# Peptides against a protein of PDB entry 6RGO, part 348

Target 1, 392 residues: chain A of PDB entry 6RGO
Amino acid sequence: MALKLLGFNQDATCFSVISSNKGVTIYNCDPFGKCFELEKSTSNDEELDFLVEMLFSTSLIAVVDKTIGASKRKKLKIVNTKRKATICELTFPHEIMDVIMNRKIICVVLKSDQIFVYDISCMKLLRTIDVRGEKLKSTSKFRNSEAVGDIGVRVSLSTDNNSILCYSSYSKSDKENAPLNDIVVFDALKCIQINVLPAVHQSNIVCIACSPDGMLMATASEKGTIIRVFKTIDTENDEPILVNEFRRGSRPSRISEMKFNHDNTLLACVGESDTIHIFALPVTTTEADANEDDTLQQSSHSLSSSINGLQYISKGLANRFGKIIVSKIPTQSQQRHVAYIKIPENAKYRIGFPKDTTNTIHICGEDGNYLVYSIPRNEVGPCTLVKSNTFD

## One batch from the design tools (peptide; made by RFdiffusion4, then SolubleMPNN)

Design b2_p29_5_s3 (from b2_p29_5, 13 letters changed)
Fold by OpenDDE base, seed 1:
Structure b2_p29_5_s3 (fold): chain B 392 residues (1-392), chain A 29 residues (1-29)
Amino acid sequence: as target 1 above (392 residues)
Amino acid sequence: MELPVLNATEEQLEEYKKLLEEERKLLEK
């Protein structure tokens, strides 16, 4: 059967899939099993396409039927899974491209490069964000080129109540083909722009992850070779703070999903490659604990082993777009522990981090595998398989 | 700018609010 992955919920307690025969199915991770099924409304052999966003482990889901006709692709349904009933619908002017939520906010991304921000508690529209801005309204030539279907606004929302929204935006370059290579950080509750990170990549941003607390974001471009991690709110001399730069690989490969774990110590990425990568993040010591001046003068001899770690600071980006201040990452954090999981070639996988186990990752594949891995913390190496289940 | 339309009855909106409040109380435990 053809499976299509919709992904994990915010805390990786559930994941959703499209089965060609069954429609939308939601699985519980522990104990593993089917917890909800939404039957397909049509007997047609049309390839099923849905957006499903679950509110954590609750009975509330947001559903968009992208399979059948232009009218349904504009409708967001809120469904009570216990009652198997639609409780309300939102109809949008354009096709829905993405839906994300937390306990406070629903964000709906349209094909028109608009983001609609809702208060989940009452379905009140808080803000409409027009990512094209006022200047580009005159060139109302929607790029009708079907080939551009994969380049759109990307979004990520913090899973906490702060509701930090990160989204890709068009560069201010007067070029008709400005890339989606800026990031805007937005307070979705207060409806204010907090920060703008200009030109974080040379090409369009295709993947964004916000940390659960909204303090970090990860970005990847169409090349998918470099992942950048920034602070979302904090700036240094009005410039964006680059916390980490990770190399996924030397070969171009699309990244489809990235996620932080609950404590911001790990970043995982998955995509078209045969490998899920897990990067260790330095623990941001909040400056508060620096005051215990325990003057243990341990005279650790200066073994100045000149490890010429070639910081390939690509000097090339610094000249044309503002100096991304790489905060001086303390040289001690150079041991970037990287873990990995090998996945079948051409299998699409999704990733999730459970809240209660910061060294565990959940993955699911269109091959029908649900897998739980333990992540090594003190070494570079493969993750260890802990649990395996199958779904259809 | 065409605005999104909320299609719900008052009863559906009250059911929605009730569901969210019940689920919120479950997520706080």
Scores: peptide ipSAE 0.293, ipTM 0.854, DockQ to the pose 0.867
Fold by OpenDDE base, seed 3:
Structure b2_p29_5_s3 (fold): chain B 392 residues (1-392), chain A 29 residues (1-29)
Amino acid sequence: as target 1 above (392 residues)
Amino acid sequence: MELPVLNATEEQLEEYKKLLEEERKLLEK
């Protein structure tokens, strides 16, 4: 049977899959088993396509049927999994490309490069973000979005109540083909733009991850060779917003997903490569409880010396676009992975970090494998397989 | 700009609020 992975929920307690024969299935990770199934409404041998976003381990899911016709692709269904009932539907002007949620916010990304931000408690629209509209005030030509292939706005939302939204935006270049290589940081609760990071890559951003607390974000371009980690908030201490630069590999390979663990100590990435890469993040010790003894020789290669090239251009556009930080990223700070998992070359995998165990990663494959790995702490090497299950 | 349309009855919206409140109470335990 052809499986298509939708991914893990926010705390990696569940994952969702599309089965060609059954429809959408949600699996519980522990104890492993089916917890919900949405049956295929149509007997046709059409390739099933869905978006499913689950609110943690709750009975609340958001579902978009992308299989049949332009009308369904514009509908977000809120479903109670216990009742197997649609509670409400939102119809959008354009096809839904992504849906993300936390306990406070639902964000809906459209093919039109619009982001709709909702209060989950009442389904009230808080904000419409038009990622193109900031450019349209300068250049009247609506390029029909049809000619821009698989390159759309990417989003990530913090899983906590801070509700920090990171999204890709178009660079201010007068070129008709401006890349989606800017990042906007947005407080989804306050409906304010916090920051703008211009030109964080040379090409379009294809993957973004926000940390659970919203304090960090990771970005990858179409090349997928370099992953960059940024602070979402400017700290008063003139600390560089670019905190890490990781090398996934020398060969171009698309990154499909990145995730932080729950304590911001690890960043995992997966994609078209035969390898899931896990990177260690420097623990920002707040200076308070430096009790001496646990000299964990984390080789804190002090990134401090090379990142001095961040010129803050504090000109008066700050009120509408946040602080524009032109980072000359020094090539010297490229760290390799700390850990890795080998996966089949032709199998798509998804990743999740469980809340209760910072050194455990959950992965699932379109090959029907659900795998739990232990991440090594003290050595660079392969992760150890702890548990395996199969699904259909 | 065309705005999204919420298609829900008042009964469906009250069911939604009840579900969220039930799930909130489960997430606080």
Scores: peptide ipSAE 0.292, ipTM 0.849, DockQ to the pose 0.840
Fold by OpenDDE base, seed 2:
Structure b2_p29_5_s3 (fold): chain B 392 residues (1-392), chain A 29 residues (1-29)
Amino acid sequence: as target 1 above (392 residues)
Amino acid sequence: MELPVLNATEEQLEEYKKLLEEERKLLEK
């Protein structure tokens, strides 16, 4: 059967898939099994496309039927999975491109480059963000929406109650073809813009991940060779703080998804490549526990020359990005390791981090595999397979 | 600018509020 992955929920306790024969299916991760099915409403051999966003492991889901030719691409349905009933419907002026939620907020991204921010508790519209409206003050020509291919506004929301929304915006360049290479950080509860990170890549941003606490954000461009990690809220002299720069590879390859783990120690990425990459983030030692004198001996183990390709901390970044204060990452910061998982070259995978175990990753594939891996803590190397299940 | 339209009955909105409150109590345990 043709499977299409929709992804994991916020805490990786469930994942959703489209089955061509059945419609939307939701699986529980532990114990592994089918927990919900939304039957296909039409007998037509049309390729099914859906957005499904879950509220964690609850009975609340947001559903958009994106099937080609469907008049429903402008409708968001809120569904109770226990009752299999639609509770409410929101109809938008334009096609829905993305839906994200947490316990407080629902964000709806439209093909018009508008973001609608809702209070989940009452479905009250809190804010409409017009990502084009800030650009329209400079350029009178609406590019006809037909010629802008698979490049739209990207969003990520913190899974905590702080509800930090990160979204891609158009650069202030007078060029008709200004890239979506700025990031705006927005408090979705207070409806306040907190920060703007200008020109974080040279090309369009195609993937964004916010940390669960909203304190960090990862970005990748359409080239997918470099991943940048920034602080979201904190600035140094009103300038953005670049915390990390990772090189995924030398060849261009699209990144489809990135995720932080729950303690901000790991960043995973997946896409069109045969490899899921897991990057170690520096632990921000809070100054408090500096009192224990533990003389950890300098084991000078010569890590061999072959891994030189994966971690290029370019000392030269200070000159190419203008006033981006690259905080001098202390050269003495612990050696960042990288873990990896090999996947089939043509299989689309999705990733999730469970809340209870910071060194475990959940992955699922359009090949019908659900896999749980253990991540090595102190070594660069492959992840260890802990659990395997199949779904159809 | 066309505003999004909420299509729900008063009964559906009351059911929705009740569901969210039940799920909130489950997430706090």
Scores: peptide ipSAE 0.262, ipTM 0.840, DockQ to the pose 0.867
Fold by OpenDDE base, seed 5:
Structure b2_p29_5_s3 (fold): chain B 392 residues (1-392), chain A 29 residues (1-29)
Amino acid sequence: as target 1 above (392 residues)
Amino acid sequence: MELPVLNATEEQLEEYKKLLEEERKLLEK
């Protein structure tokens, strides 16, 4: 059977899949099993496509039927999984590309490069963000999304109540083909732009991850060779703070998903490669309890590669937005993964971090495997398989 | 700019609010 992975929920307690025979299925991770099934309304011969966003382990889901030819690609359904009933439906002017939520906010991304921000408590529209801005309204060239792997606006939302929204934006280049290589940080509750990170990559951003607390953001471009981690809110001298630069690999490979763990100590990435990479983040020790004497010379060669090698190359005079982040970090001194998981070639996988176990990662594959791995703490190496289940 | 249309009855919106409040109480336990 063809499986299509939708992903884990915010705390990796559930994951969702599309089965060509059944429609949408949600699995619980522990105890492992089916917890919800939404039957397909379409013929057996249609390739099923859905967006499903879960609200943690709750009975609330947001569903979009993206099946080709379906008049429903503009419709967001809010479904009660316990009742198997649609509670409400939102109809948008354009096709829905993504849906992301937390306990406070629903964000709906359209093919028009618009983000609709809703208060989840009452389904009231708080803000519409037009990522194209005024200049691109004239270029009615909807990129025919069929040919070039749909380079649309990417979004990530903090899983906490602060509701920090990170989204990709077009660089201020007057070129009709401006890359989506800027990041905007937005307070989704207050509807205020907090920060703008200009030109964080040289090409379009294809993957964004916000930390659970919204304090960190990871970005990857179409090349997927370098992952950059920034502070979301804080700035130094009106410049974005780069916390980490990780090298996933030397070969280009698309990153499909990135996740922080719940304590911001780990960043995982998955994509078209045979390897899930896990990177260690520097623990910001708050200065407080530095008093206790214990002289344990753990020669942890912390790979504190001093990120002193980033230069902003400003192209030209007056526009503060013309800065390009150029890494001058030698390719040999770029931080590598601390841990990895080997996955089957050509199998799409999704990743999630459980809340209660910071050194555990959940993964699921279109091969029908749900796997739980332990992440090594003190050594660089493979993750250890702890639990395995299969699904159909 | 064309605005999205909310297709819900008052009863459906009240069911939605009740669901969210029930789920909130489950997440606080």
Scores: peptide ipSAE 0.295, ipTM 0.851, DockQ to the pose 0.855

Design b2_p29_5_s4 (from b2_p29_5, 13 letters changed)
Fold by OpenDDE base, seed 2:
Structure b2_p29_5_s4 (fold): chain B 392 residues (1-392), chain A 29 residues (1-29)
Amino acid sequence: as target 1 above (392 residues)
Amino acid sequence: MELPVLNATKEELEEYKKLLKEAEEELEK
């Protein structure tokens, strides 16, 4: 059967898929099995397309029917999965491109480059963010951008109650074709902009991930060769803090999804490549526990040579991007490891990090595989397959 | 700007509030 992946929920306890014959199916990860099915309402041979956003493992989901020709692409439905019933619907002026939620808010992204922020408790509109309207205040010439190409506003939301929203914005450059290469950090509860990261890439941002606590953000451009990790809230002398720069590879490849684990120690990425990459983040030692004198000996073993390709710490490029104060990445030589998972060529995969196990990753494929991997600690290498299940 | 329209009956809004409360109680366990 043709499967289309919708993704994991916030804590990787469930994932959603579209089956061409059945409609939307939600699977529970442990114990593995179907927990919800939304039957196809139409007998048409049209390729099904949906957005499904889950409120964790609860019976509340948001659903958008994105099927081509459907007038429903402007309608967000709130569904009770236990009753298999729509409880309420929101109708938007434009096509819905994305929906994200946590315990406090729902964000709806439109094809018009608008973000609608709602209080989940009462479905009250808190804010409308007009990403295009912010550009127009700087650029006098509307070109009719008829080519709303595959490049739209990208969003990511913290899964915690702080509700930190990160979104891509247009650069303030006077060029008619200004790229979506700025990031805005927004407190979605207070409805205030808290930070702006200008020109984080040279080309459009196509993937964003916020950490679960909202303290970190990862970004990737159309090239997908470099991933940058920033602090979201903290600034140094009113300038953005770059925490990490990772190389996924030398060849351009689109990144479709990135996720942090729940303790901000790992960043995973997946896309059009045959490899899921998992990067180690530096543990910010809070100064408090520095008292225990554990004299772990300097075994200086020179494994210098063979890890040539993946960790290009480009010392040199810091000068050409404006004064991004690369706060001295504390030269604490915490052994940054990289792990990987090989996936079939041309298979689309989605990723999730479970809350209870910081060194475990869940993945699912359009090939009908649900896989659980263990991530190696303190070494560079392949992940170990722990569990596998199939779905159709 | 056209504003989004919430389409819900009074009974559907009461059911929605109940579903949210049940979801919060499920997420606190």
Scores: peptide ipSAE 0.443, ipTM 0.912, DockQ to the pose 0.875
Fold by OpenDDE base, seed 5:
Structure b2_p29_5_s4 (fold): chain B 392 residues (1-392), chain A 29 residues (1-29)
Amino acid sequence: as target 1 above (392 residues)
Amino acid sequence: MELPVLNATKEELEEYKKLLKEAEEELEK
């Protein structure tokens, strides 16, 4: 049977899959088992396609049926999993491309490059964000839907109540084919733009991850060779702060998902490659705990993160070319993974970090494997498999 | 700009708010 992975929820306590014969299934991670099934409404051998966004481990889910017909692809259903009932429906003017939520906000991304921001408590529309703006209304050549790589707006939302929304935007270049290589940081509760990170990659952004607290953001382009981590809110001299630059690999490979762990110490990435990569982030020690003088000479092999200064080449002429973030980090000094997991090349995997265990990662595959790995702390190497389960 | 349409009765919206509150109380335990 063909499985299609939808992903983990916000805290990696559940994951969702599409089974060709059963429809949508939600699994609980611990204890492992099926907790919800949404049956297929049609007996046809049509390839099932759904968006499912969970509200953590609650009985509330958002569902979009993308399988058949333009009317269903425009409908967001809010479903109670305990009652197996639709509570409300939202109908949009265009096809829904993505849905993301936390405890406060639901964001709906349309094929029109619009983001609708809702207060989840009352389903009130707070804001519509038009990412194309007024200028691109004329070039409504809908990209032909058949290209397997439809470069649309990408979004990520903080899992906390601060509700920091990061989204990809078109660069202000007067070119008809401006890349989606800018990032906007948006307070989804206050409906205020906080920051704009111009040209964070040379090509379109295809993956974004916001940290749980909304303070960090990871980005990857269609090349997927370099991952950049930025501060979302903080700026230095009105310029974006690049915290880290990681090398996933030398060969181009699409990154499908990235996740921070709950304490912002780890960033994981997965995609079309045979390897999940886990990167260590610098722990910002707050100055307060520096007083206990405990002289234990642990030989910290200082992985000298030579943060070679990214010079923003601000070419001082006010020419219409947006500031480009040029990494001056030599290819040899780019940080590599600290840990990895080998996965089958032909299986799509999804990743999640559980809240209570900062050194544990959950993964699930379209091969029907749910796996729990321990991440090594003190050595660079493979993760250790702790738990394995299978699903169908 | 065409606005999205909320298709819910007043009763369905009150049921939704109740369910969401129950879900928030489940997340605080």
Scores: peptide ipSAE 0.346, ipTM 0.883, DockQ to the pose 0.875
Fold by OpenDDE base, seed 1:
Structure b2_p29_5_s4 (fold): chain B 392 residues (1-392), chain A 29 residues (1-29)
Amino acid sequence: as target 1 above (392 residues)
Amino acid sequence: MELPVLNATKEELEEYKKLLKEAEEELEK
């Protein structure tokens, strides 16, 4: 059967799939089993396409039917899974491209590069963000949306109540062909822009992940070779703080999804490659607990170990694009590949981190496999398969 | 700009608020 993965919910307790024969199915991860099914309304042999966003493991889901006709693709349905009923519907002026939510906010991304931010509690529109509108003040040419291909505005939302929204924006370049290579950090509750990270990649951003707490953001371009991790809120001298730069590989490959674990110690990425990569993040000790006055006079033997870290200053490419603040990351941070999972070639996978186990990752494939892996703590190597289930 | 339209009856909006409340109570456990 042809399966299409929709992904995990915010805490990786459930995942959703489209089955060509059944429609939308939601599975619980533990105990593993089907918990909801939305049957196909039409007997037509049309390829099913849906957006489904779950509010964690609750009975509230947002659904967009993208299968049939331009009218349904503009409709967001709120569905009660226990009743199998649509409770309310939002109709948008343009096709819905993405839907994300947390306990406070629903964000709806349109093909028009607009983001609609809603208060989930009352379905009140809080803000419309026009990602094109900031640029259109300079050049009135609506790029015909047909010519932009698969390159649209990408979004990620923190799963906490802070509701930090990260989205890709067009660079301020007067070039008609400006890439979606800026990031805006937005407080979705207060409806204020917090930060702007200019030109975080040379090409369009195709994947963004916000940390659960909203303090970190990972970005990948259409090349998918380098992943950058930034602080979302904090700046140094009004410049973005680049925390990590990871190399996924030397070969270009599209990254489809990235996720942080619950404590921001791990970043996973998946895409068109046969490998899920897991990277270690530095533990940001918040300085708050440093007040324990443990006066242990451990003698300051200054082991001046002169780590002559070879500064491979890649001299050449710095000149023409504005100072990408590549200069200050110690080159040692690139090697923190911690773990990997091998997946079947040509199978699309999705990833999720459970909240309860920071060293566990959930994955599911269009091959009908749901897999739970243990991540090694102290050694670089393969993840260990802990649990396996199949779905149809 | 054309604004998005909320298509819900008063009864559907009260059902939505109830569903959300039930969901919040499920997320606090």
Scores: peptide ipSAE 0.441, ipTM 0.911, DockQ to the pose 0.874
Fold by OpenDDE base, seed 3:
Structure b2_p29_5_s4 (fold): chain B 392 residues (1-392), chain A 29 residues (1-29)
Amino acid sequence: as target 1 above (392 residues)
Amino acid sequence: MELPVLNATKEELEEYKKLLKEAEEELEK
């Protein structure tokens, strides 16, 4: 059967898949098994396409049927999985490209490069974000969205109650073909723009991950060779917003998904390559409580590669959005993966980090494998397979 | 700009509030 992966929920307790014969199936990770099934509405041999966003392991899901006709692609259904019933429907002016939620917020991304932010408690629209901005409305003929492939606005939302929304935006270049290479950081609860990171890559951003607490964000471009990690908020201490730069590889390869673990110590990435890469993040030990004696020589080889070389030339006051000159970090300061998982080249995989186990990663494949790996702490190497299950 | 339309009856909105409350109670356990 052809499987299409939708991904894990926020805490990796569940994952969703599309089966060509069954429709949408949600699996529980532990104990492993089917917890919900949404039957195929039509007997037609049409390729099934859905968006499914879960509110953690609860009975609340958001569903978009992308299979049948332009009308359904504009409809967000809220479904009670226990009742197998649609509770309410939101109709949008354009096709829905993505849906993300946490306990407070639901965000809907449209093909029109609009983000709709809702209060989940009452389905009240809090904000409409137009990523193209007002100036482009007059001159932008709809880029024939057929010729510009799978390049649209990317979003990620913190899984906590801080509800930090990170999204890709168009650079201010007067070129009709401005890349989606800026990042906006947005407080979705307060509806305030926190930060703007200009030109974080040379090409369009195709993948974004927000940390669970919203304090970090990872980005990857179409090249997928370099992953950058940023602080979402400027700290008073003039610390560089760019905290890490990781090299996934030398060959271009699309990154489809990135995720932080729950304590911000690890960043995983997956995509078109035969390898899931896991990177260690430097733990910012707040120097405060260094007083207690206990001699546990945990040789945390903090590869504090002194990224001393990013002289932020704070040139003067003129442009309100400071030119973050992403100085070319010397190729020598690019950290490699600390761990990896080999996956089949022809199988799409999705990743999730469980909340309770910081050194465990959940993965699932379109090959019908659900796999749990242990991540090595002190050694660069392969992850160890701990559990395997199959699904159909 | 065309705004999104919420298509829900009063009864569906009360059922949604109930579903959300049940989900919050599940997330507190």
Scores: peptide ipSAE 0.450, ipTM 0.914, DockQ to the pose 0.867

